# Designs tried in a protein design run: peptides against a protein of PDB entry 3PBP. Part 31

Target 1, 203 residues: chain A of PDB entry 3PBP
Amino acid sequence: LNEKDLNLILNKSLVMYESLDSTTDVIVKRNVIKQLQFVSKLHENWNSRFGKVDIQKEYRLAKVQGPFTINPFPGELYDYTATNIATILIDNGQNEIVCVSFDDGSLILLFKDLEMSMSWDVDNYVYNNSLVLIERVKLQREIKSLITLPEQLGKLYVISDNIIQQVNFMSWASTLSKCINESDLNPLAGLKFESKLEDIATI
Target 2, 203 residues: chain A of PDB entry 3PBP as posed
Amino acid sequence: LNEKDLNLILNKSLVMYESLDSTTDVIVKRNVIKQLQFVSKLHENWNSRFGKVDIQKEYRLAKVQGPFTINPFPGELYDYTATNIATILIDNGQNEIVCVSFDDGSLILLFKDLEMSMSWDVDNYVYNNSLVLIERVKLQREIKSLITLPEQLGKLYVISDNIIQQVNFMSWASTLSKSINESDLNPLAGLKFESKLEDIATI

## One batch from the design tools (peptide; aimed at target 1 S183 L185 L188)

Design b2_p14_7_s2 (made by RFdiffusion4, then SolubleMPNN; from b2_p14_7, 8 letters changed)
Fold by OpenDDE base, seed 3:
Structure b2_p14_7_s2 (fold): chain B 203 residues (1-203), chain A 14 residues (1-14)
Amino acid sequence: as target 1 above (203 residues)
Amino acid sequence: SIKEQIGQFLLEKL
C-alpha cells in the first residue's frame, strides 16, 4: 500500500464511519475520528521524517539495533509485514499495552517490561525496548487502522474494509494493572490472556 | 522490577 492508497482508505473509512447513524455516543465517534486523523497525521509525519519505517525491520529480533525487541516473536509472522501500531491504556497510572497489526490480519498484544530510559544523550542511547508477547489475535482481515480512545481502557478498535471491530482485553488487563500497582504477581496465576472481539459497525 | 517479573512470567507461559 502506497501513501496514497492508505490515505484513500483512511478517508473512505472516515467518510463511511461519519455516515454511520449508529447509536454510538457522539463523543465516542468524534474521538474515534480525531484519533484516526491523528494516526493518519502521525503516519504521514512518520513517513516524512523517518522514511517508510519498514515496521518489519524494527520488530524482527534480528541483530538489527531496532528500537523494539519482541519476545517471543511468533514464527508465523516472520513472513508478514507489520502494518499498524497502537498503544492502549489499561489504567489511569499510565500502564499500557502495545498492539501491532500484520498484513496477515493478525494482532499481537505486547507488554513493555522495561521502561524506556529516554537517555537524550546520543552516546547512551539504549536502543533495546523490550516487548513481551501476551496474546496473538487472528482476525483474518486486512487491517487498515488501529484506534484507541483514552477514555476507554483496554479497548482497541480495528478498522478493516467492511467492519470496525473492538478488541477488549480488560478481562486480563485489569488483573495486570492490579499486579503492577500492588507489586504482586499472584493474581496472574491461572489468568487467561484471551481478548474479546465484537463487531461495532459495518462499513 | 515488577514489570520485569511480569515479563518473565509471560515468557514462561508461552
Scores: peptide ipSAE 0.597, ipTM 0.942, DockQ to the pose 0.390
OpenDDE base, seeds 1, 2, 4, 5: peptide ipSAE 0.586, 0.584, 0.588, 0.583; ipTM 0.945, 0.945, 0.944, 0.945

Design b2_p14_7_s3 (made by RFdiffusion4, then SolubleMPNN; from b2_p14_7, 7 letters changed)
Fold by OpenDDE base, seed 2:
Structure b2_p14_7_s3 (fold): chain B 203 residues (1-203), chain A 14 residues (1-14)
Amino acid sequence: as target 1 above (203 residues)
Amino acid sequence: SIKEEIGKFLLERL
């Protein structure tokens, strides 16, 4: 991230915040507010001569609320702890990918194969969250936070101690979205589930 | 459902 990219994220976050009204879902409001607060803090710290992004612990701990199953669960991750979760929109029709980070620096991208809304409310336990493994991305970094921008389909921002990286999975997520929306599995044949990783900014 | 079928496909791919 150069300063320009950070400003772009900030501007987008502000636009999203300004789009919030009384009719906006409480979960959406909360997520947008948290994102704006986080990006604003990043921007403040970036402008500060000391370059340390102190990410508040509250922004780091996105936990999946309620029991969920990941199938298959990567055996290499059994000894590691999940640190963050994010949901990333892949289209305008509410299709989404779930991402979970681990303390080994891995990301797993997951598909919800059951029509259950992911509850971000601590009090709303969804007991039957089924998640299917799509891809594992090894960053080999301490992942502090996951950020998503609703206007940026199929993009995940990963924040570590010294860098912000973008994971772009639209290469396969566009096809997945099409399969869902058209009720056709054929486009999945031969599809490579390989996300693009790009360094955006040094923090 | 289509999502369940996609889930099966993704699982069988691995």
Scores: peptide ipSAE 0.675, ipTM 0.961, DockQ to the pose 0.392
OpenDDE base, seeds 1, 3, 4, 5: peptide ipSAE 0.672, 0.672, 0.666, 0.665; ipTM 0.961, 0.962, 0.963, 0.963

Design b2_p14_7_s4 (made by RFdiffusion4, then SolubleMPNN; from b2_p14_7, 8 letters changed)
Fold by OpenDDE base, seed 2:
Structure b2_p14_7_s4 (fold): chain B 203 residues (1-203), chain A 14 residues (1-14)
Amino acid sequence: as target 1 above (203 residues)
Amino acid sequence: SIKEQIGKFLLERL
C-alpha cells in the first residue's frame, strides 16, 4: 500500500459508511463502522512518523460464533489456533467466501455449502455451519487482522505487523458465483483455486 | 441444492 492505496481504502470505507441508513441491517452497519474505524486508525498511524499500526484487539478477534465444521480440516493446522475470520462477497447477491486465519500465518478460504446465514451476533448461535475447504494460502506472517470491502468483490486485505497484503480470488470466485446463480456445476471442471497475493503497503 | 453439490465437488477435488 502506498499512501494512495490507503487513501483509496479510506475513501471507499467512507462511502460505505455514508451509505448507511435506518434501513440498513444492523450487522452490515456494525461491520462498516468497524472497517471505517480500522482504516481511519491505519491512516492516522501511517501519517504518524513512527509507522506502527496499533491495531486494537477488538478488530483482531473476529470469531466465528457458533459451532462450525471445516471439511476437510488441514492436518497441518491441528496444532495451530484460529485468529481471525472474515466473510467476503463474491457477487452482488449474497454469495460469499469465508476466510479463517491461523497463528502459523495460514489463511483458509471456505465455502458455505449450506444455506445458513453466518451470524456475527454473539447471541445467535448457528449450530450447523458447514464449511468446505477451497484453498489454503500460506503467508508465513503473524496475521493481525482481516479486512474486506463490500464494494471490492473477492478481495481480502490481510494485515500483519509490517505489511498489508491483498488476497484476490476473483479468478475462481467469479466462476463459483456463476455456478451458484445459474445452478450449473460444469464451469467448475478444471478450475484452479489459486488466489493472487499482492503486497499493497508496508506498515 | 446447488450449494450442496458444489460442496461435494470441492470436497472430492482434494
Scores: peptide ipSAE 0.676, ipTM 0.961, DockQ to the pose 0.392
OpenDDE base, seeds 1, 3, 4, 5: peptide ipSAE 0.676, 0.666, 0.666, 0.664; ipTM 0.961, 0.963, 0.962, 0.963

Design b2_p14_8 (made by RFdiffusion4)
Pose (drawn by RFdiffusion4):
Structure b2_p14_8 (pose): chain A 203 residues (1-203), chain P 14 residues (1-14)
Amino acid sequence: as target 2 above (203 residues)
Amino acid sequence: SIREKVGNYLRNLW
């Protein structure tokens, strides 16, 4: 955990602690407070020279959160099954897109709009487990796998049956991160959220 | 938050 990232989760933790009011669900309030306590403890034991911190076994036992809401979910896909999931980096600030494969050779590019809180005990804990559909890409080929290269932002390799295609969504993803970082929604108006599909090779 | 607002924008787009 480098210094930049350590401070990022600490600040995110502080923003949520302040975001607490009385209508806030008791279980959620507990987790937010626990998250702040935990992230603060990490900050206290963080070894700056190695950029690492030890984590006791107690804090590693966590229960799953979900299911995430996928809004708006495409109606056709109720007849199909999700195949793969991938994570694609948009910028240099941990901003990402979640990608999911389906039986119909389709791809949904998703965005997480709500900040999750950490949770360890709570069963079936859902809260800000929210994803939003940005785009759908139908390759009409059998998608065997998804691959990413850390060197290339906003690009995803999709291995179909005899093709390796590259879905390139930096056309809109670059603007998306700018508005996230500049707190200005206007550039999004009019932007067509269409990814550049490209055949890389025959396999 | 800005990200929530982006999310609202995208949902309205659909």

Design b2_p14_8_s1 (made by RFdiffusion4, then SolubleMPNN; from b2_p14_8, 7 letters changed)
Fold by OpenDDE base, seed 2:
Order: sequence, then C-alpha cells, then structure tokens
Structure b2_p14_8_s1 (fold): chain B 203 residues (1-203), chain A 14 residues (1-14)
Amino acid sequence: as target 1 above (203 residues)
Amino acid sequence: SIKEKIGEFLIKRW
C-alpha cells in the first residue's frame, strides 16, 4: 500500500459515506462511518514523519456475536481466547468469509455453511451460527484490530502494535464464490486454501 | 443447500 493507494481508498470511503442517507440501514451506516474514520486517520498519519497511526480502541472491539460453532476447531487454540471478528466480502453477491483472531496471534478464516442473519448488534442473540474452518494464519503478533474495506474483496487488514498487514485470500475465495454462485463443487477439488500475507505499513 | 455441501467438503479436508 502506497500513498496513492491510500488516497484511493480514502476517496472511495468518502464516496460511500456521501451515499449514506436517512434510509440507509443503521449497521451499514455504522460500518461505513467506522471505515471512513479509520482510513482518514491512516491518511493523516501517513505524511507524519513518525508513521505511527494511533488506532482508537473502538476499532479494535469486534465482538463475536454467538453462539458460534466452529468445525473443526483447531486444538491448538483451545487454550486461547478470541479477540476480534471480521466479515469479508468475497463477491458482490453477499458471499462472505468470517475471520476470527486469537490472543496467540492466529487468524482463522471461516465459511458460513448456513444462512446467518449477521446482526452486528452486540445485544442481538443469534441462534446457532455454523462456521467451517478454511484456513489458519499464524501471525504471532498481538492483533489489535481487523479491518475490511468494502471495495476490496477478499482482503483483510490486520493491525498490530507496529504494523498493518494485508491478508489476501482471493486466490481461493474467487473459486469459492464461483462454487456458491454456480452451485458446483467441482472447482474446489485440489484447491489450495493458502492466503497471501503482505506488510502494508508500519505504525 | 450448496453452502451446506461446501461446508461438508471443507470439514472433510482436515
């Protein structure tokens, strides 16, 4: 991610914000506003000599609204606590991947094999959300926040103390999207579920 | 559903 890319993201976020009106769903509004605030802060700090982006604690708190069942649950994570959750769009047709971070620095990428009413409202009890393990990514960092950009399909930004990293899973998510949309499992045969990790910025 | 079948596939992969 360079300054040009950041500007592009900022502009897109602004356009999305400007599209918000009184009829916009409250959840959508909240997400767009949070994204805009985050990108704006990144932009302000990008030109600062010290490159440190102080991300407010508010962006770190993604609560997993359960109950969730993860299958299989990685045995290595039994002793660790989930810290953040994010939902990442993989296409324009509302197909999504769920990401959960743990306090050991692991990310798990999860598939919703049942229709989830994703209520991001902390107070809404969602009955029995089924999640299937796709991939585990070991960052070995304290994960402070997970950020997604609506216009960046299959990309997750992971914020740690000193670095922002991008997890790109479009290598397999594009195929997964196709399988869902075409109701065909065949393209999954032999597919490698390996995401790409890239350092974006130091903070 | 297709999603359920995908889920089953993904589980069996482990």
Scores: peptide ipSAE 0.678, ipTM 0.964, DockQ to the pose 0.407
OpenDDE base, seeds 1, 3, 4, 5: peptide ipSAE 0.678, 0.676, 0.675, 0.675; ipTM 0.964, 0.963, 0.963, 0.966

Design b2_p14_8_s2 (made by RFdiffusion4, then SolubleMPNN; from b2_p14_8, 6 letters changed)
Fold by OpenDDE base, seed 1:
Order: C-alpha cells, then sequence, then structure tokens
Structure b2_p14_8_s2 (fold): chain B 203 residues (1-203), chain A 14 residues (1-14)
C-alpha cells in the first residue's frame, strides 16, 4: 500500500508540475518543484530498509490529502533524502506537528497551516497541502525510525544506531496549541522554537 | 483562519 501510495503522490506531483505554465505564480512554481523534489526523494528511499512502518500512518493521511508543500524548505537539505515521517499530537484537540527526517541526521518540524482537503483539482491541490517549517533539529546521526506515543503530547522518539533520543516540543508546542485554541497570535511573539533533545537509552 | 495566520507568522521568521 505504501509504495503505491507514494507512486500516486509522485504522479500527482508530476501532473501538478506539468500543469505549471507561464501564468502560474513564481512562488507556487517553486513550491511545486520543492514538493516534487521532496516526494521524489521519499520515493527513492521508500525501498530503503529503514522506516517503512511509521511512514505508513502519516502517509495514509498524506495520500488522502495529496502532495505537501514545505515552506520554507531548508536549502541545506536539497541534497539530502527524506528517510522517515511522523505526526506528533500537541494537544487533545487534534492539533499536530509533522516531522520529517533526512539522511544527514536532520529533523524538520512542520506545521499544517491549512486544512488538507482531498483535492482532485490540480489548482486546488497546491493550496490545500501547506506545511510550514517550525524548526530544524540537527542530530548528526543516521535516523532509523521515528516513534510517537499518543499519550505523550509533543514528544518524538528518534532511534539511531545505538541511541534512543527524545525530542520534546512542549517548550513551544503548548504555546502554539494555546494560540490555535484561543485564536490569538500574541503568545507567539518572542517564542523560541527550540526543542529539547535528551538521550533516553543506549541500544 | 488562525492556522493560516500562524503559518504566515512562522514563515516570516526565516
Amino acid sequence: as target 1 above (203 residues)
Amino acid sequence: SIKEQIGNFLINRW
């Protein structure tokens, strides 16, 4: 199911790219290209030995909703390949952060600023699947898997060769949740989007 | 929407 789903997203991304013309906004073009690069890299690594299981749940959500654009996409990651994806709940109201790992040992934390709709329309597809960069965490390790626990809000477990690390987002995610729930942006002013990294266990 | 506003805020940080 996962490879077929990736192929479907890749195909949709390709169709979207091919639909770009001279009248398309430059920002949209750039985002579609970045998305295509991202999905292509995901596809290339999909057959890699690592991370198949956890990518499935978030990818199922992604499949229903079409290709994602990441804004801004970190330029340093253009040459690297996405290896894992996870979704982390930050509150009980179904607010979530998307995390993507790369083969350079980076994590990117992403915010869904638009409600993803199943858009079959290429034009609507670009608008409905926006991901916004919150933070880049550089682990400088080969990331084997990402684990999330539904009962542990704002926490991501990263499994590398010999270490399990916890990334804790609650330093900023609690404020983000509050902003969403109260419809108030003021608490974001001056907020540092710096997650806490802790070694949990050696394996 | 509030999410869009948050998104814009987050984008403008970079």
Scores: peptide ipSAE 0.685, ipTM 0.965, DockQ to the pose 0.593
OpenDDE base, seeds 2, 3, 4, 5: peptide ipSAE 0.684, 0.681, 0.682, 0.679; ipTM 0.965, 0.964, 0.966, 0.966

Design b2_p14_8_s3 (made by RFdiffusion4, then SolubleMPNN; from b2_p14_8, 8 letters changed)
Fold by OpenDDE base, seed 3:
Structure b2_p14_8_s3 (fold): chain B 203 residues (1-203), chain A 14 residues (1-14)
Amino acid sequence: as target 1 above (203 residues)
Amino acid sequence: SIKEQIGKFLLARW
């Protein structure tokens, strides 16, 4: 990600947000807001790393999320730019997966292994939000947008120029949810983190 | 936390 690309993502996210009106489904609004929050946080983290503190946006985002670190970051994606971000619910308990798309047509699915502490206290600045790589999905398409539906757990819709595809990761996310809720890691043993890709519609 | 343990597990796969 370069600054230009981050600005592009931010602008796209803002355009999506501005397209929301009073008739927009509450769920869609929530998802767009979450995306904007995530992109804004990425932008803030990017700006903080590069010495551009946009102080005005930090005050609007009550949760100063420290810099996000993706571990491991796929080496193949180093030269590519992130294009979209989405958050997908995997259960009704607010457990979620983060997805980032890249301009090579890759999706990365990420797990937040640290709870976001609202550090209002300047002294307790959480310097790093950890995101752990779960899976890389290669679509080999230009990804225009990512859409999630709250009623559809563990599903991500990917919009490209000519097709809408569904990424379904409930095959592993249901187990992950269970592990979190039951505080038991045993079900993860031998679990395959392979999402199902399906064509939904042609555009 | 369980999430941290999951994170460690996921990280160790690479």
Scores: peptide ipSAE 0.693, ipTM 0.966, DockQ to the pose 0.503
OpenDDE base, seeds 1, 2, 4, 5: peptide ipSAE 0.687, 0.686, 0.682, 0.688; ipTM 0.965, 0.965, 0.964, 0.967

Design b2_p14_8_s4 (made by RFdiffusion4, then SolubleMPNN; from b2_p14_8, 7 letters changed)
Fold by OpenDDE base, seed 3:
Structure b2_p14_8_s4 (fold): chain B 203 residues (1-203), chain A 14 residues (1-14)
Amino acid sequence: as target 1 above (203 residues)
Amino acid sequence: SIKEQIGQFLLNRW
């Protein structure tokens, strides 16, 4: 990221921050900044260490957290490159959804069906992380950044060139959380895995 | 595990 790109991301983050109606503004700001720092580092590491992750090979996303296998991988995304990754909390019990963005403007929401210790340590190589496809969201925009706020469960903020959008998947993630916590699959029957997209701010 | 079962459920939708 050049200085201009950083400034652009910072400006976008500020716009997002201003659009957030939170009584905990300082905490939100800190979280946004931390997430931006993470994304920036991820982008730097992505560009420097991993190059363009050719997802074409073995459905493995080589990311900082180790290789992930996505099943099923959307065939339409075969020729596209992953651009960003985010982890979104869906409850206070550390249940999470993984989101990956692609350069076609798609988001995929993924479930970790294996017990993984998410290691933020780049040195902790976890082999064969399983991710199951929940939903594909088509934004048809160049995705610059993904932002999550720990206090906002099941919400993902997507920053593009001219807009910040919120993806809200609590419509299904609350049920998913319940299923995990209660060890009951029954509530998943007939559940629609459709996230809500909302425009937050124009940049 | 319940997570594995959920994973299988999610996988079987496709």
Scores: peptide ipSAE 0.682, ipTM 0.965, DockQ to the pose 0.398
OpenDDE base, seeds 1, 2, 4, 5: peptide ipSAE 0.679, 0.678, 0.679, 0.679; ipTM 0.964, 0.966, 0.965, 0.966

## One batch from the design tools (peptide; aimed at target 1 N71 E115 I180)

Design b2_p15_3 (made by RFdiffusion4)
Pose (drawn by RFdiffusion4):
Structure b2_p15_3 (pose): chain A 203 residues (1-203), chain P 15 residues (1-15)
Amino acid sequence: as target 2 above (203 residues)
Amino acid sequence: SVITEAVKNKIEANK
């Protein structure tokens, strides 16, 4: 955990602690407070020279959160099954797109709009487990796998049956991160959220 | 739109 990232989760933790009010669900309030306490303890034991911190076994037992809401979910896909999931970096600030494969050779590019709180005990804990559909890409080929190269932002390799295609969504993803970082929604108006699809090779 | 609202929510979460 480098210094930049350590401070990022600390500040996110502080923003949520302040975001607490009385209507806030008791179980959620507990987790937010626990998150702040935990992130604070990490900050106290963080070794700056190595950029690392030890984590006790107690804090590693966590229960799954979900299911995430996928809004708006495409109606056709109720007849199909999800195949793969990938994560694609948009910028240098941990901003990402979640990609999911389906039986129909389709791809949904998702964005997480709500900040999750950490949770360890709570069963079936859902809260800000929210994803939003940005785009759907139908390759009409059998998608065997998804691959990413850390060196290339906003690009995803999709291995179909005899083709390696590259879905390139930096056309809109670059603007998306700018508005997130500049807190200005206007550049999104009119942007067509269409990714450049490109055949890389025959396999 | 849904996308604008989602980006708005992300911006608010960063504040």

Design b2_p15_3_s1 (made by RFdiffusion4, then SolubleMPNN; from b2_p15_3, 7 letters changed)
Fold by OpenDDE base, seed 3:
Structure b2_p15_3_s1 (fold): chain B 203 residues (1-203), chain A 15 residues (1-15)
Amino acid sequence: as target 1 above (203 residues)
Amino acid sequence: SNVLEAVGKKIESRK
């Protein structure tokens, strides 16, 4: 996930928020609000680090490719501020994991679902789960940066004040990739989504 | 599992 992607998510979240009305399901309303809060915090942090990103207003006027939401919402994270975001490839195809760090020292790993091939407007809102929470990793450190290497699949490097750590999630990501590529969900049954943490270097 | 459902959706979208 890059700045452009974040902006896109923010725009979609705003459009979803604006689509809320009295006829909207209570669960959908709650999810949209939570989504907006989450993405807004991400955006604030992103802007502080990389500069202010403008919201493209055109998304409000034109039909947009379906809503983008995270499910389930990690309620505990709403009290914290997102600090970094990264996208990690898990195969040589187009499968990737999105990682977001928070100021409490936690990481969340998210699966990006394919957006439905649909156009939506304010009058025809369809709820869609585009991001799914896979794992929360608590490092309990101030995360300065997230680094990914394109040649290293399923690996994320986390830089804190005094240490560089590697998060390796190939233990489950390899299976995930296989399931997607082979169109078989069976190997996911009973799979534990637990990443491995390793200290790489002391700073 | 939410993940299982999501992967299922992704698979279906490629078909």
Scores: peptide ipSAE 0.599, ipTM 0.946, DockQ to the pose 0.438
OpenDDE base, seeds 1, 2, 4, 5: peptide ipSAE 0.591, 0.585, 0.587, 0.587; ipTM 0.948, 0.948, 0.947, 0.948

Design b2_p15_3_s2 (made by RFdiffusion4, then SolubleMPNN; from b2_p15_3, 7 letters changed)
Fold by OpenDDE base, seed 3:
Structure b2_p15_3_s2 (fold): chain B 203 residues (1-203), chain A 15 residues (1-15)
Amino acid sequence: as target 1 above (203 residues)
Amino acid sequence: SNLIEAVRKKIESLK
């Protein structure tokens, strides 16, 4: 994800939060709040490192109702701060994985789902998540930056103080890509979502 | 699975 994408996520999260009312289901409220907190932490770190991202007012004015949350939300990371975000291509089409790093040294890999409109009425609400948690990788390092190379599918480079590491998730991402492209979900059943971590260079 | 459902939705969006 680039700055623009982050801004979009933040705006959507804010709009969703602002759309909450007395008729909103308590579960929806909690999930929206969690997302807002998550994105806010991400935004805070992003602003400190890459410059301030402006909130687009037009999104708030529209008061778009729809899900834009992570499912399941990584509750263990609630108290930690997001440090970096990256988008990694997994094929030559439009399929990609979103990665977010945290100051505890964790990486989460996310699949971007479709955003659907929803009702906030308790009796007739539709709740969906636009981001799905695939894997959590615990590096236990201070992550300084995330780097992706467009010619290297399914690979993420993590820079810490003393090492550059490669996270390779093509072991499962290739299957995921194939499933999407061939419209076949069967290969996903029983698929192990475990990325390979490799040391690239010592700093 | 949340992921399977997400992928299903993605697939449907591409049709």
Scores: peptide ipSAE 0.595, ipTM 0.949, DockQ to the pose 0.453
OpenDDE base, seeds 1, 2, 4, 5: peptide ipSAE 0.593, 0.580, 0.587, 0.584; ipTM 0.948, 0.950, 0.950, 0.951

Design b2_p15_3_s3 (made by RFdiffusion4, then SolubleMPNN; from b2_p15_3, 7 letters changed)
Fold by OpenDDE base, seed 1:
Structure b2_p15_3_s3 (fold): chain B 203 residues (1-203), chain A 15 residues (1-15)
Amino acid sequence: as target 1 above (203 residues)
Amino acid sequence: SNIIQAVQKKIDALK
């Protein structure tokens, strides 16, 4: 994700939030609020580190796209602030993993399936999540930055105060990629979503 | 699981 993408997500989240009314399902309302809080924290952190992103406030209700959602979102992370975001390629196609870091030293690895859609115009609403939680990695460090290299698939470099660590998730991402590319879900059954963490260098 | 469903959605979207 880049700044533009984040801005778009924030805008979508805001539109969705504003569309909530008394007839909205309580669970959906809660989820939207929680997601908005998450995105807002991420955006705030992003702006502080990378510069201000202009938020477009004009929305056409006719094309209301729902906010992105993380399903499930780890409840314990609601008390923490997102600090960094990165997108990691897992193959030479279009398959990517989204990573978000938090100020508790956690990383969450997310799969982007579809663009989220939500419609509130009818009694029956459609709610599609766009991000699925795969793994939480607890580093217990203050994460300064996330670095990815396009030539290194399924690898994330985490820079903290005194160390650079590599998160390698190809152990499961290769299978994930294969499942998508071959349209076969069978290998996902029983797959262990555990990334390898390795210390690369002390700084 | 959520991931299986997500992958299925992705597969369907690519068709």
Scores: peptide ipSAE 0.608, ipTM 0.951, DockQ to the pose 0.424
OpenDDE base, seeds 2, 3, 4, 5: peptide ipSAE 0.602, 0.604, 0.599, 0.596; ipTM 0.951, 0.950, 0.951, 0.952

Design b2_p15_3_s4 (made by RFdiffusion4, then SolubleMPNN; from b2_p15_3, 6 letters changed)
Fold by OpenDDE base, seed 2:
Structure b2_p15_3_s4 (fold): chain B 203 residues (1-203), chain A 15 residues (1-15)
Amino acid sequence: as target 1 above (203 residues)
Amino acid sequence: SNIIEAVQNKINSLK
């Protein structure tokens, strides 16, 4: 992920926001605003490690809706700062997972342009967002950097002060890539989005 | 071993 890609996602979110008018349903408005605020926060954090977007408490409440374990952005992470962003290839067709690290030690794994629905509302309203949260990985350490290797599909290397850890998400990413490439989301039903964490080396 | 080396090389390239 680079600034251009993030800008593209932001622009897409802005277009959704600009589509709102006085006749737009209140629930739709809230969902679009939540999406925009999330992406705006990422954009700000990309430009500055200290950048934060203030999000109203009401927009931190979200539920998963649908047959998939896909989540909206975790409300807890709105209180923390994004520290690193990386993209990881999951296939040779250029499908990528976006990973964002936070200063609480969390990693979020995201997919862009999923034809899935999220509920940003407590009333379980369904809306298609530009970014979908797939998994949150909690590390009990400060994340210094994220490294990817082009030859290592679905693997993220997390570097802290004294250790390199591998996050391997191919257990679910292979299915995800197939679903996207074939435009069939059915195989995602019942899929567990649980990555394998492994210590690789001390540094 | 190859992965560790690759990761180390990548780390070094980022320094």
Scores: peptide ipSAE 0.025, ipTM 0.591, DockQ to the pose 0.021
OpenDDE base, seeds 1, 3, 4, 5: peptide ipSAE 0.023, 0.022, 0.020, 0.023; ipTM 0.577, 0.570, 0.578, 0.616

Design b2_p15_4 (made by RFdiffusion4)
Pose (drawn by RFdiffusion4):
Structure b2_p15_4 (pose): chain A 203 residues (1-203), chain P 15 residues (1-15)
Amino acid sequence: as target 2 above (203 residues)
Amino acid sequence: SIKEKIGNYLRELNE
């Protein structure tokens, strides 16, 4: 955990602690407070020279959160099954797109709009487990796998049956991160959220 | 938040 990232989760933790009011669900309030306490303890034991911190076994037992809401979910896909999931970096600030494969050779590019709180005990804990559809890409080929290269932002390799295609969504993803970072929604108006699809090679 | 506003914008756009 480098200094930049350590401070990022601390500040996110502080923003949520302040975001607490009385209507806030008791179980959620507990987790937000626990998250702040935990992230604070990390900050106290963080070794700056190595950029690392030890984590006791107690804090590593966590229960799954979900299911995430995928909004708006495409109606056709109810007849199909999800195959793969990938994560693609948009910028240098941990901003990402979640990608999911389906039986129909389709791809949904998702964005997480709500901040999640950390949770350890709560069963079936859902809260800000929210994803939003940005785009859907039908390759009409059998998608065997998804691959990413850390060196290339906003690009995803999709291995179909005899093709390696590259879905390139920096056309809109670059603007998306700018508005996130500049807190200005206007540049999104009119932007067509279409990714450049490109055949890389025959396999 | 700005991300929430983006999410709302995208949901409305997809309607």

Design b2_p15_4_s1 (made by RFdiffusion4, then SolubleMPNN; from b2_p15_4, 7 letters changed)
Fold by OpenDDE base, seed 1:
Structure b2_p15_4_s1 (fold): chain B 203 residues (1-203), chain A 15 residues (1-15)
Amino acid sequence: as target 1 above (203 residues)
Amino acid sequence: SIKEQIGKFLIERAK
């Protein structure tokens, strides 16, 4: 997930927000608003660090891309600010996990359970896009940066004030990959979605 | 799709 992807998510969230009306369930409205705020904070942080991007044209096209949702919305993180975002490959088939960090020191790991449109082409309409919460990892540190290495599957490096830590997903990501590749959910039964955290180096 | 099913599984386990 890069800047363009984040913009896509933001725009889709805006479209979803705009689709709300008097017939929409109150809980749904609240969740959409919270999600929009969440994504907006992400975007603001991104823009602050990497520069502002004009998303007006993309937003117009996003109306044809369909809605985007995060399910469930991480309510505990509503009042916190997203600081970093990364995408981690878990296999050679381009299956990936999305990771977002927050200023409370939390990481959330998200699964794309639908094919997300990465194009703003009007002809490439996607009815719905979504992310699903897998795990919340509480580091309780100020996260400065997230680093991924393409050759290292299921691994995320977290840079904080004085330490680099590795978050290793392979304890569950290998099973997840297997489930996807074999089209079999059975291996997920009883699976513990707990990543391993290891100190790599002091800085 | 299998991904959708996985998504549903992940949601349900959290309830």
Scores: peptide ipSAE 0.707, ipTM 0.964, DockQ to the pose 0.591
OpenDDE base, seeds 2, 3, 4, 5: peptide ipSAE 0.697, 0.701, 0.669, 0.667; ipTM 0.964, 0.963, 0.966, 0.965

